# Peptides against a protein of PDB entry 7AL2, part 21

Target 1, 85 residues: chain A of PDB entry 7AL2
Amino acid sequence: YEIMLIRPKTIDDINYVVDQVLEESNPVILDLSFLEKESPANFKLAGEKIKQMRSNYGAEALLLSRCNDKNLIIIAPKGVSLVRK

## One batch from the design tools (peptide; aimed at target 1 L32 L62 R66 N71)

Design b2_p20_6_s2 (made by RFdiffusion4, then SolubleMPNN; from b2_p20_6, 13 letters changed)
Fold by OpenDDE base, seed 3:
Structure b2_p20_6_s2 (fold): chain B 85 residues (1-85), chain A 20 residues (1-20)
Amino acid sequence: as target 1 above (85 residues)
Amino acid sequence: MKVFMENDEVIDYLLKRADE
């Protein structure tokens, strides 16, 4: 698998994340800070889709870092385990 | 800065922040 890195800016980017996790089984490290600032509706949508991937498909989500200008999250598909030491 | 929230806590955080 590949680890995808993205700072989504559009709905297409959000759907790209979903496709990478669910269809390609690739973990995605994403920064949601752009959506949070520029499109609250799409920021909410991104959160809802992450919830759906978790609830319905067994994906894992981990907040890597949050601050005023960054919101870094990794989403891992069911086949990839995120382990905290 | 906060790091390493997991799963449901992350989701709750995101959705709460979206409503702010």
Scores: peptide ipSAE 0.627, ipTM 0.912, DockQ to the pose 0.833
OpenDDE base, seeds 1, 2, 4, 5: peptide ipSAE 0.612, 0.593, 0.602, 0.529; ipTM 0.909, 0.905, 0.907, 0.888

Design b2_p20_6_s3 (made by RFdiffusion4, then SolubleMPNN; from b2_p20_6, 14 letters changed)
Fold by OpenDDE base, seed 3:
Structure b2_p20_6_s3 (fold): chain B 85 residues (1-85), chain A 20 residues (1-20)
Amino acid sequence: as target 1 above (85 residues)
Amino acid sequence: MKVLMENDEVIEYLLKKADE
């Protein structure tokens, strides 16, 4: 698999993330800082999609880092384990 | 800086932040 890196800015980008996780089985490292600052509606949508992927498809999510300019989250599809040591 | 939330904690954070 590949690990995708993206800072989503549009709904198309959000859907791209969903496709990568669910259809391609690729982990995605997201920076949600743009949506957080520029589009509350799309930020909410992104959160809802992440929740759905966890609840319905067995994805895992970790918040890697949050500061003023970054909001980094990794989403892993079922079959890719995120292990905290 | 906040680091290493996981799973339900991440979801709760995201949804709470979205409601601010």
Scores: peptide ipSAE 0.338, ipTM 0.804, DockQ to the pose 0.827
OpenDDE base, seeds 1, 2, 4, 5: peptide ipSAE 0.327, 0.327, 0.338, 0.323; ipTM 0.800, 0.796, 0.803, 0.791

Design b2_p20_6_s4 (made by RFdiffusion4, then SolubleMPNN; from b2_p20_6, 13 letters changed)
Fold by OpenDDE base, seed 2:
Structure b2_p20_6_s4 (fold): chain B 85 residues (1-85), chain A 20 residues (1-20)
Amino acid sequence: as target 1 above (85 residues)
Amino acid sequence: APVLLENDEVIEYLLSSADE
């Protein structure tokens, strides 16, 4: 698998994240800071998609960092485990 | 078994705007 890095700016980007996790089984490190600042509606949509992937497909999510200019989350597909060392 | 990273509370807080 590949680890994808993206800072979503559009609905197409959000759907790209979903496709990477569910269809390609690739973990995605996403920075939600753009959506959080520029589009509350799309930020909400991104959150809904993440929750759906967790609830319906066994995806795991981890907050990596949140500050003024970053909102980093990793979302991993069911077959890829996020392990605490 | 591997120990899963656990910050679901933070995730839910961060994603609270997604709640209907």
Scores: peptide ipSAE 0.183, ipTM 0.671, DockQ to the pose 0.197
OpenDDE base, seeds 1, 3, 4, 5: peptide ipSAE 0.182, 0.169, 0.171, 0.172; ipTM 0.668, 0.658, 0.662, 0.665; seed 4 fails the geometry check

Design b2_p20_7 (made by RFdiffusion4)
Pose (drawn by RFdiffusion4):
Structure b2_p20_7 (pose): chain A 85 residues (1-85), chain P 20 residues (1-20)
Amino acid sequence: as target 1 above (85 residues)
Amino acid sequence: SEEEAEEELYRDWGITIPSE
């Protein structure tokens, strides 16, 4: 499989992440810092999509890093386990 | 307070925040 890296800027990028996790079953490492400071509406929308994927499709989501200009989240689809060691 | 509110939002979205 592949791990996709993205910093979403538009709704199309949000739909891209939904499709990678749900259609391609690929984990996505995404930086939500652009949406957070540029479009609070799309930041909320991105989070709603992450809640739906975990609730209905068994995706795991993990915060990896949070600092000025970075909000790094990993989304693993059902079939890729995030194992804390 | 801001950090705590953001963490609560992330937990609501189903995002796991590791404890260090």

Design b2_p20_7_s1 (made by RFdiffusion4, then SolubleMPNN; from b2_p20_7, 12 letters changed)
Fold by OpenDDE base, seed 4:
Formats: structure tokens, C-alpha cells, sequence
Structure b2_p20_7_s1 (fold): chain B 85 residues (1-85), chain A 20 residues (1-20)
């Protein structure tokens, strides 16, 4: 698999994330800082997509870092385990 | 606070917040 990096800015970007996780089975490290600031509605939409991927498809999501300029979350598909040591 | 709201949303979305 590949690990995809994206800072989504549009709904198309959000759907790209969904496609990568569910269709391509690729983990995605996403920076939600743009949506959080510029489009709270799409930020919540992204969150809802994460919820759906988790609850319906066994994806896992983990907060990596949050600061003024970054809001990093990794979303792993069912086949990839996130392990904290 | 904004931080509190953010964490509440993460919980709602099922995003794990690592413990310190």
C-alpha cells in the first residue's frame, strides 16, 4: 500500500480521502487545518466521513498533532493497524 | 473553548486522541 498525504481544501479532496481509504486501502495522513479555518462546514463533513469509515468499514483514525498551522490525523484502512508504543 | 469543542468533535467522529 501507499501512504497518502493531503491537506484537503474542497469536497473533492474529502472524497479523495474516502476513495484512498476505502477503495485503495491506503492510509491517509491528512491535515485538516485548512478546512477547520476556512470551511467549518466541510471540516465537519470530513469528520462525518471519518466516522462513517470507522463505523462501517473498520477504519481507524488517530490524531497525530494539532497546532495553529497543523491538524494532522492518520486514517488507516481495516488492513493497516495503528499501534502506539 | 475551541480546544474543547475540537476534542468533542474528534470524539464524535471517532478520532482517537492519544493519552499523554
Amino acid sequence: as target 1 above (85 residues)
Amino acid sequence: SEKEEFEKLLKEYGVEIPKK
Scores: peptide ipSAE 0.563, ipTM 0.885, DockQ to the pose 0.944
OpenDDE base, seeds 1, 2, 3, 5: peptide ipSAE 0.559, 0.558, 0.562, 0.560; ipTM 0.885, 0.885, 0.885, 0.885

Design b2_p20_7_s2 (made by RFdiffusion4, then SolubleMPNN; from b2_p20_7, 13 letters changed)
Fold by OpenDDE base, seed 3:
Structure b2_p20_7_s2 (fold): chain B 85 residues (1-85), chain A 20 residues (1-20)
Amino acid sequence: as target 1 above (85 residues)
Amino acid sequence: SEEEEFNKFLEEMGVEIPKK
C-alpha cells in the first residue's frame, strides 16, 4: 500500500481521502488546518467522514500533531494497524 | 475556547490522542 499525505482544501479533496482509505486501503496523513481555518462547514464534513469510516468500516484515526497552522491526523484502513510503542 | 472546540471535535469523531 501507499501512505498518502494531503492538506485538503475542497470537498473533492475530502472525497479523495475517503476513496484512498476505503477503496484503495491506503493510510492517509491529513493536515486539516486549511479547512479548520477557511471552511467550518467542510471541516465538519471531514470530521463526519472520519467518524463514518471508523464506525462503519473499522478505520482508525490518530492525532499526530497540533500546532500553529498544523492539524495532523492519520487515518488507517481496517487492514492497517496503528501501534504506539 | 478554540482548544475546547477542537477537543470536542476529536471526541465526537473518535480521533485518538496519544498519551504523553
Scores: peptide ipSAE 0.454, ipTM 0.865, DockQ to the pose 0.880
OpenDDE base, seeds 1, 2, 4, 5: peptide ipSAE 0.451, 0.452, 0.451, 0.451; ipTM 0.865, 0.866, 0.864, 0.865

Design b2_p20_7_s3 (made by RFdiffusion4, then SolubleMPNN; from b2_p20_7, 13 letters changed)
Fold by OpenDDE base, seed 5:
Structure b2_p20_7_s3 (fold): chain B 85 residues (1-85), chain A 20 residues (1-20)
Amino acid sequence: as target 1 above (85 residues)
Amino acid sequence: SEEEEFKKFLEEMGVEIPKK
C-alpha cells in the first residue's frame, strides 16, 4: 500500500481521502487545519466521513499532532494496525 | 474554549488521542 499525505481544501479532496482509504486500502495522514479555519461546513463533512469509515468499514483514526497551524490525523484502513511504543 | 471544542470533535468522530 501507499501512505497518502494531504491537507484537504475542497470536497473533491475529502472524497479523494475516502476513496484512498476504502477503495485503495491506503492509510492517509490528514491535515484538517485548512478546513477547520476556512470552511466549517467542509470540516464537519470531513469529520462525518471519518466517523463513517470507522463505524462502517473498520477504519482507525489517531491524532498525530495538534497546534495552531496543524491538525494531523492518520486514518488507517482495516488491516493496517496503528501501534505506539 | 476552542481546545475543548476540538476535543469534543475528536470524541464525536472517534479519533483516538494518544495518552501522555
Scores: peptide ipSAE 0.478, ipTM 0.870, DockQ to the pose 0.902
OpenDDE base, seeds 1, 2, 3, 4: peptide ipSAE 0.478, 0.477, 0.477, 0.475; ipTM 0.869, 0.870, 0.869, 0.869; seed 1 fails the geometry check

Design b2_p20_7_s4 (made by RFdiffusion4, then SolubleMPNN; from b2_p20_7, 13 letters changed)
Fold by OpenDDE base, seed 5:
Structure b2_p20_7_s4 (fold): chain B 85 residues (1-85), chain A 20 residues (1-20)
Amino acid sequence: as target 1 above (85 residues)
Amino acid sequence: SEEEEYKKFLEEYGVEIPKK
């Protein structure tokens, strides 16, 4: 698989993330900092999509880093284990 | 605070926070 890095700005970008996780089984490092600042509605939508992927498809989501201009979350599809060493 | 709101976001949508 591939590990995708994306900072979504549109609904199309959010749906791209969903497709990568669910259809391609690729982990995604997601930077939500743009949506958090520029679109509260789409920021919420992104959260809802994360929940749906977790609840319905067994995805896992983990906060990597949050600071002034970063909001990094890794989303792993079912079958990809996130391990802290 | 914004920090508390963000933590609520993580909790609501099920984003895990690494153990400190």
Scores: peptide ipSAE 0.706, ipTM 0.924, DockQ to the pose 0.907
OpenDDE base, seeds 1, 2, 3, 4: peptide ipSAE 0.707, 0.704, 0.705, 0.705; ipTM 0.924, 0.923, 0.923, 0.923; seed 1 fails the geometry check

Design b2_p20_8 (made by RFdiffusion4)
Pose (drawn by RFdiffusion4):
Structure b2_p20_8 (pose): chain A 85 residues (1-85), chain P 20 residues (1-20)
Amino acid sequence: as target 1 above (85 residues)
Amino acid sequence: SEKEEEILALHKEWGIESLD
């Protein structure tokens, strides 16, 4: 499989992440910092999509890093386990 | 900060777990 890296800027990028996790079953490492400071509406929308994917499709989501200009989240689809060690 | 706490609260609401 592939792990996709993205910093979403538009709704199309949010739909891109939904399709990678749900259709391609690829984990996505995404930086939500652009949406957070540029479009609070799309940041809330991105989070809603992440909640739906975990609730209905068994995706795991993990905060990897949070600092000025970075909000790094990993989304693993059902079938890729995030194992804490 | 208050804004930072709100963001972390949203992450929890969205089911995002912290690595720490």

Design b2_p20_8_s1 (made by RFdiffusion4, then SolubleMPNN; from b2_p20_8, 9 letters changed)
Fold by OpenDDE base, seed 3:
Structure b2_p20_8_s1 (fold): chain B 85 residues (1-85), chain A 20 residues (1-20)
Amino acid sequence: as target 1 above (85 residues)
Amino acid sequence: SAEEEELLKFLKEAGVESID
C-alpha cells in the first residue's frame, strides 16, 4: 500500500481521502488546518466522514499533531493497524 | 480557548483519539 499525504481544501479533496481509505486501502495522513480555518462546514463534514469510516468500515484514526497551524490526523484502513509503543 | 474547544468538539464527534 501507499501512504497518502494531503491537506484538503475542497469537498473533492475530502472525498479523495475517503476513496483512498475505503477503495484503495491506503493510509492517509491529512492536515485539516485549511478546512478548520477556512470552512467550518467542510471541517465538520471531514469529521463526519472520519466517523463513518471508523464506525462502518473498521478504519482507525489518530490525531498526530496540533501545532504550528497544523491539524494532522492519520486514518488507517481496516487491515493496517496503528500501534502505540 | 475557542480554538481548543473547537478541536475537542471535532475529535469527540469524529471519535478520534490523540497520541498525546
Scores: peptide ipSAE 0.678, ipTM 0.921, DockQ to the pose 0.872
OpenDDE base, seeds 1, 2, 4, 5: peptide ipSAE 0.677, 0.677, 0.677, 0.677; ipTM 0.921, 0.921, 0.921, 0.921

Design b2_p20_8_s2 (made by RFdiffusion4, then SolubleMPNN; from b2_p20_8, 9 letters changed)
Fold by OpenDDE base, seed 2:
Formats: sequence, structure tokens, C-alpha cells
Structure b2_p20_8_s2 (fold): chain B 85 residues (1-85), chain A 20 residues (1-20)
Amino acid sequence: as target 1 above (85 residues)
Amino acid sequence: SAEEQELLEFLKEAGVESLD
């Protein structure tokens, strides 16, 4: 599999993340800082999609970093384990 | 801060865990 990196800016980008996780089985590292700042509605939508992927498809999601410049979250599809060491 | 609270609400709603 591949690890995708994206800073989503549009609904199309959010749906791209969903496709990568569910259809391609690729982990995705998200920077949500753009949506958090520029679109409260799409930021909320991103959260809803993450919840749906977790609840309905067994994805995992983990906050990697939060600062003024970044809001980094990794989403892993079912079958790819996120391991804390 | 307000920004921190917003993130906490986001993480709660999305069910996203956080590293220590």
C-alpha cells in the first residue's frame, strides 16, 4: 500500500481521502489546518467522514500533531494497524 | 483557548485518539 499525504481544501479533497482509505486501502496523513481555519462546515464534515470510516469500516484515526500551522491526523484502513511504541 | 476547545470537540465527535 501507499501512504497518502494531503491538506484538504474542498469537499472533493475530503471525498478523495475517503476513497483512498476505503477503496484503495491506503493510510492517509491529513493536515486539516486549512479546513479548520477557512471552512467550519467542511471541517465538521471531515470529522463526520472520519467517524463514519471508523464506525462502519473499521478504520483507525490518530492525532499526530496540533500547532498553529498544522492539524495532523493519520487515518488507517482496516488491516493496517497503528502501533504506539 | 477557543481554538483548543474547537479541536477537542472535533476529536470527540470524530472519535480520534491523541498521542501523549
Scores: peptide ipSAE 0.648, ipTM 0.913, DockQ to the pose 0.891
OpenDDE base, seeds 1, 3, 4, 5: peptide ipSAE 0.646, 0.645, 0.647, 0.646; ipTM 0.912, 0.913, 0.912, 0.912

Design b2_p20_8_s3 (made by RFdiffusion4, then SolubleMPNN; from b2_p20_8, 9 letters changed)
Fold by OpenDDE base, seed 1:
Structure b2_p20_8_s3 (fold): chain B 85 residues (1-85), chain A 20 residues (1-20)
Amino acid sequence: as target 1 above (85 residues)
Amino acid sequence: SEEEKELLEFLKESGVESID
């Protein structure tokens, strides 16, 4: 698999993330800082999509770092586990 | 802050867990 990196800015970007996780089975490292700052509606939408991927498809999602400049989240498809050492 | 409140709501809704 591949690891995708993206800072979503549009709904199309959000759907791209969903496609990568569910259809391509690729983990995605997200920076949600743009949506959080510029589009509260799409930020909420991203959260809903993450919930759906977790609840319905067994994806895992972890907040890696949160500050004023970045909001880094990794989403892993089922079969790729996120492990803390 | 309002920013932190918004983040907490996002985490609650999405189910995303935090490393910290």
Scores: peptide ipSAE 0.600, ipTM 0.900, DockQ to the pose 0.848
OpenDDE base, seeds 2, 3, 4, 5: peptide ipSAE 0.598, 0.599, 0.599, 0.599; ipTM 0.900, 0.901, 0.900, 0.901

Design b2_p20_8_s4 (made by RFdiffusion4, then SolubleMPNN; from b2_p20_8, 9 letters changed)
Fold by OpenDDE base, seed 5:
Structure b2_p20_8_s4 (fold): chain B 85 residues (1-85), chain A 20 residues (1-20)
Amino acid sequence: as target 1 above (85 residues)
Amino acid sequence: SSEEEELLEFLKEAGVESID
């Protein structure tokens, strides 16, 4: 698999993330800082999509880093486990 | 801060935990 890196700016980008996780089985590292700053509605939508992927498809998600510049979250498909050591 | 509160609400709704 591939690990996708994206800073979503539009709904299309959000749907791209969903496609990568659910259809391509690729983990995605997201930077949500753009949506957080520029579109509260789409920021909320991104959260809803993450919840849906977790609840309905067994995806896992973890906040990696949060600062003024970045809001990094990794989403892993069901076949890829996020393990803390 | 308002930014912190907003993030916490986002994480709660999305069901995303923090690495820390």
Scores: peptide ipSAE 0.655, ipTM 0.915, DockQ to the pose 0.902
OpenDDE base, seeds 1, 2, 3, 4: peptide ipSAE 0.651, 0.654, 0.651, 0.654; ipTM 0.914, 0.915, 0.915, 0.915

## One batch from the design tools (peptide; aimed at target 1 I50 K51 A61)

Design b2_p21_1 (made by RFdiffusion4)
Pose (drawn by RFdiffusion4):
Structure b2_p21_1 (pose): chain A 85 residues (1-85), chain P 21 residues (1-21)
Amino acid sequence: as target 1 above (85 residues)
Amino acid sequence: SELEELSEEVHTDAGIDRLDF
């Protein structure tokens, strides 16, 4: 499989992440810092999509890093386990 | 400060896990 890296800027990038996790079953490492400071509406939308993927499709999501200009989240689809060691 | 509060609300509502250290 592949792990996709993205910093979403538009709704199309959000739909891209939904499709990678749900259609391609690929984990996505995404930086939500652009949406957070540029479009609070799309940041809330991105979070709602992550909640739906976890609730309905068994995706795991993990915060990896949070600092000025970075909000790094990993989304693993059902079938890729995030194992804390 | 407002962006930090929004980030915490969205992450909590999304159920995003955090690493324990």

Design b2_p21_1_s1 (made by RFdiffusion4, then SolubleMPNN; from b2_p21_1, 12 letters changed)
Fold by OpenDDE base, seed 4:
Structure b2_p21_1_s1 (fold): chain B 85 residues (1-85), chain A 21 residues (1-21)
Amino acid sequence: as target 1 above (85 residues)
Amino acid sequence: SALEERLDEELEAAGVSRLKK
């Protein structure tokens, strides 16, 4: 698999993330800072999509870092384990 | 802040896990 890196800015970007996780089985490292600041509605949508991927498809989502400039989350598809040593 | 509160609420709603200290 590939690890995708994206800072979503549009709904299309959000759906791209969903496609990468569910259809391509690629982990995605997201920076949600743009949506967080510029589009509350799409930020909420991103959260809803994350929940759906977790609840319905066994994806895992982990907050990697949160600061003023970044909101980094990794979403791993089922079969890719996130392990903390 | 209001922004942080929104983020926390959305992360909680999404079920995003956090690293434990």
Scores: peptide ipSAE 0.546, ipTM 0.873, DockQ to the pose 0.925
OpenDDE base, seeds 1, 2, 3, 5: peptide ipSAE 0.540, 0.536, 0.544, 0.535; ipTM 0.870, 0.868, 0.873, 0.868

Design b2_p21_1_s2 (made by RFdiffusion4, then SolubleMPNN; from b2_p21_1, 12 letters changed)
Fold by OpenDDE base, seed 4:
Structure b2_p21_1_s2 (fold): chain B 85 residues (1-85), chain A 21 residues (1-21)
Amino acid sequence: as target 1 above (85 residues)
Amino acid sequence: SEIEKLTDEVLEEAGVSRIKK
């Protein structure tokens, strides 16, 4: 698999994340900092999509970094385990 | 801030895990 990196800015970007996780089974490291600042509505939508991926498809979502200019989350599809040493 | 509160709410609702220190 590939690990995708994206800072989504549009709904199309959000759907791209969903496609990568669910259809391609690729982990995605995404930065939600643009959406949370520029489009709260789409930020909420992104959150909803994350929940759906977790609840319905066994994806895992982990916060990697949260600060003023970053909101980094890794979304792992089922079959890719996030392990803490 | 308001953005911070929104972020916390959205991440919590989404079920995004946080690493315990």
Scores: peptide ipSAE 0.715, ipTM 0.914, DockQ to the pose 0.926
OpenDDE base, seeds 1, 2, 3, 5: peptide ipSAE 0.714, 0.714, 0.714, 0.713; ipTM 0.914, 0.914, 0.914, 0.914

Design b2_p21_1_s3 (made by RFdiffusion4, then SolubleMPNN; from b2_p21_1, 8 letters changed)
Fold by OpenDDE base, seed 4:
Structure b2_p21_1_s3 (fold): chain B 85 residues (1-85), chain A 21 residues (1-21)
Amino acid sequence: as target 1 above (85 residues)
Amino acid sequence: SELEKLSDEVLEEAGVDRLKK
């Protein structure tokens, strides 16, 4: 698999994340900071998509970093385990 | 801040895990 990196800015980007996780089974490291600041509605939508991926498809989501200019989350598809040492 | 509150709420609802110390 590949690890995808993206800072979503549009709904298309959000859907791209979903496709990568669910269809391609690729982990995605995403930065939600743009949506958080520029489009609260789409930020909420992104959150809803994350919930759906977790609840319905066994994806896992973990916050990597949160600060004023970063909101980094890794979303792992089922089969890719996030392990903390 | 309000932005932080929104973010925390969205992430919580989404079920995004946070690392514990």
Scores: peptide ipSAE 0.722, ipTM 0.920, DockQ to the pose 0.914
OpenDDE base, seeds 1, 2, 3, 5: peptide ipSAE 0.721, 0.720, 0.722, 0.721; ipTM 0.920, 0.920, 0.920, 0.920

Design b2_p21_1_s4 (made by RFdiffusion4, then SolubleMPNN; from b2_p21_1, 13 letters changed)
Fold by OpenDDE base, seed 2:
Structure b2_p21_1_s4 (fold): chain B 85 residues (1-85), chain A 21 residues (1-21)
Amino acid sequence: as target 1 above (85 residues)
Amino acid sequence: DEREKLLDEVLEEAGVSRRKK
């Protein structure tokens, strides 16, 4: 699989993330800082999509970094384990 | 901070983990 990197700015980008996780089974490292700052509505939508992927499809979501200019989350599809050593 | 509140709310509702397993 591939690890996708994206800083979503539009609904299309959000749907791209969903497609990568659910259809392509690729983990996605996404930076939600743009949506957080520029579109609260789409930021909330992204959160809803994350919940749906976790609740309905067994995806896992982990906060990697939170600072002034970054909101990094990794979303792993079912079958890809996030392991801490 | 309103933005921080929003982020916390979204992360909580989304169920995003804040610690590695």
Scores: peptide ipSAE 0.675, ipTM 0.895, DockQ to the pose 0.715
OpenDDE base, seeds 1, 3, 4, 5: peptide ipSAE 0.675, 0.674, 0.675, 0.674; ipTM 0.895, 0.894, 0.895, 0.895; seed 1 fails the geometry check

Design b2_p21_2 (made by RFdiffusion4)
Pose (drawn by RFdiffusion4):
Structure b2_p21_2 (pose): chain A 85 residues (1-85), chain P 21 residues (1-21)
Amino acid sequence: as target 1 above (85 residues)
Amino acid sequence: DNFEPEELTDENIDELIEEAE
């Protein structure tokens, strides 16, 4: 499989992440810092999509890093386990 | 700053959304 890296800027990028996790079953490492400071509406929308993926489709989401200009989240689909060691 | 991994439950995601407001 592939791990996709993205910093979403538009709704199309949000739909891109939904499709990678749900259709391609690929984990996505995404930086939500652009949406957070540029479009609070799309940041809330991106979070809602992550909640739906975890609730209905068994995706795991993990915060990896949070600092000025970075909000790094990993989303693993059902079938890729995030194992804390 | 936070570099420790944290599971993102629905509550944690809501908290991050609220902090961003």

Design b2_p21_2_s1 (made by RFdiffusion4, then SolubleMPNN; from b2_p21_2, 8 letters changed)
Fold by OpenDDE base, seed 5:
Structure b2_p21_2_s1 (fold): chain B 85 residues (1-85), chain A 21 residues (1-21)
Amino acid sequence: as target 1 above (85 residues)
Amino acid sequence: SLNEPIELTDEKLDELVKEAE
């Protein structure tokens, strides 16, 4: 698999994340800082999509880092384990 | 800043969304 990197800015980007996780089975490291600041509505949508992937498809999601200019999240598809050492 | 990974539970996601509003 590939690890996808994205800083979503549009709904299309959000759907891209969903496709990567669910259809391509690729983990995604995403920065939600743009949506958080520029589009609360789309930020909310992104959150809902993450909930859905977790609840319905066995995805796992972690908040990796949150600071002034970053909101880094990793979403792993079912079958890719996120393990804390 | 947050440095330790946190599981994005529904509760945590809702918290993040609320803070962004």
Scores: peptide ipSAE 0.707, ipTM 0.914, DockQ to the pose 0.923
OpenDDE base, seeds 1, 2, 3, 4: peptide ipSAE 0.705, 0.704, 0.704, 0.705; ipTM 0.913, 0.913, 0.913, 0.913

Design b2_p21_2_s2 (made by RFdiffusion4, then SolubleMPNN; from b2_p21_2, 7 letters changed)
Fold by OpenDDE base, seed 5:
Structure b2_p21_2_s2 (fold): chain B 85 residues (1-85), chain A 21 residues (1-21)
Amino acid sequence: as target 1 above (85 residues)
Amino acid sequence: EIFEPEELTDEKLDKLVEEAL
């Protein structure tokens, strides 16, 4: 698999993340800071999609880092385990 | 600062969104 890196800015980007996780089975490291600041509606949508992937498809999501200009999250598809050493 | 990633539960996701709205 590949690990996708993205800072979503549009609905197309959000759908791209969903497709990568569910259809391609690729983990995604994403920064939601743009949506958080520029589009509260799309930020909410992104959150809903993450919840759906976790609840319905067994995806796992972790908050890696958060500060004023960064909201770094990793989403792993079912079958890819996120392990803390 | 300690590196301790947090699980994004539904509750935590809702809180993140709430802070932005």
Scores: peptide ipSAE 0.667, ipTM 0.907, DockQ to the pose 0.653
OpenDDE base, seeds 1, 2, 3, 4: peptide ipSAE 0.666, 0.666, 0.666, 0.667; ipTM 0.906, 0.906, 0.907, 0.907

Design b2_p21_2_s3 (made by RFdiffusion4, then SolubleMPNN; from b2_p21_2, 9 letters changed)
Fold by OpenDDE base, seed 5:
Order: sequence, then structure tokens, then C-alpha cells
Structure b2_p21_2_s3 (fold): chain B 85 residues (1-85), chain A 21 residues (1-21)
Amino acid sequence: as target 1 above (85 residues)
Amino acid sequence: EINEIEELTDEKLEELYEEAL
């Protein structure tokens, strides 16, 4: 698999993340800082998609770092284990 | 500011939502 990196800016980007996780089984490292700042509605939408992937498809999501202008998350599809050393 | 890795639970996502508002 591949690890995708993206800073979503649009709904299309959000859907791209969903497709990568659910259809391609690729982990995604994403920065939600743009949406959080520029579109609270789309930020919430992205969060809802993450909830759905976790609840319905066994995806795993971790908050990696959150500070000013950074909201880094990794979401992994079922079958890809995120392990903390 | 969050510097420790955390599971992105529904609760954590709600916290993020509220801070964004």
C-alpha cells in the first residue's frame, strides 16, 4: 500500500481521503488546519467522515499533532495497524 | 496545543469542533 499525504481544502479532497482509505486501503496522513480555519462546515464534515470510517469500516485514526496552523491526523484502513512504540 | 499522540475518538473530534467554532 501507499501512504497518502494531503491537506484537504475542498469537499473533493475530503472524498479523496475517504476513497483512499476505503477503496484503496491506503493510510492517509492529513492536515485539517486549512479546513478548520477556512471552513468550519467542511471541517466538521471531514470529522464526520472520519467517525463513519472508524465506526462502520474499522478504520483507525490518531491525532498526531495539533498546534497553531497544524492539525495532523493519520487514518489507517482496517488491516493496517498503527502501533505506538 | 496537543503534543502527545491520541486516538481520534468521537469525543476528541467534538472537542476539535468546539474549538473551531
Scores: peptide ipSAE 0.535, ipTM 0.880, DockQ to the pose 0.907
OpenDDE base, seeds 1, 2, 3, 4: peptide ipSAE 0.532, 0.530, 0.533, 0.534; ipTM 0.878, 0.879, 0.880, 0.880

Design b2_p21_2_s4 (made by RFdiffusion4, then SolubleMPNN; from b2_p21_2, 6 letters changed)
Fold by OpenDDE base, seed 1:
Structure b2_p21_2_s4 (fold): chain B 85 residues (1-85), chain A 21 residues (1-21)
Amino acid sequence: as target 1 above (85 residues)
Amino acid sequence: SNFEPEELTDERLEELYKEAE
């Protein structure tokens, strides 16, 4: 698999993340800070997609880092485990 | 450890929503 890196800015980007996780089985490291700042509605949408992927498809999601200018999350598809050492 | 990523639970996501509003 590949690890995708993205800072989503549009609904298309959000759907791209979903496709990467569910269809391509690629983990995604994403920064939601743009949406959080510029589009609260799409930020919420992204969150709902994350909930759905976790609840319905066995994806895992972790908050990696949060500060003034980033909201860094990893989403891993089912079959790719996020393991703490 | 200094590095302790947190599970992005539904509750945590809701908290993020609140902060963004």
Scores: peptide ipSAE 0.524, ipTM 0.876, DockQ to the pose 0.577
OpenDDE base, seeds 2, 3, 4, 5: peptide ipSAE 0.521, 0.520, 0.522, 0.522; ipTM 0.876, 0.875, 0.879, 0.875

Design b2_p21_3 (made by RFdiffusion4)
Pose (drawn by RFdiffusion4):
Structure b2_p21_3 (pose): chain A 85 residues (1-85), chain P 21 residues (1-21)
Amino acid sequence: as target 1 above (85 residues)
Amino acid sequence: EEEKLLEEGREILEETVDHLD
């Protein structure tokens, strides 16, 4: 499989992440810092999509890093386990 | 309105996304 890296800026980028996790079953490492400071509406929308993926499709989401200009999240689809060691 | 949406978005992620120690 592949792990996709993205910093979403538009709704199309949000739909891209939904499709990678749900259709391609690829984990996505995404930086939500652009949406957080540029479009609070799309930041809330991106979070809602993550909640739906975890609730209905068994995706795991993990915060990896949070600092000025970075909010790094990993989304693993059902079938890729995030194992804390 | 934008501050309220940002706060709600952050809350959604804090409740949904796992955090490391």

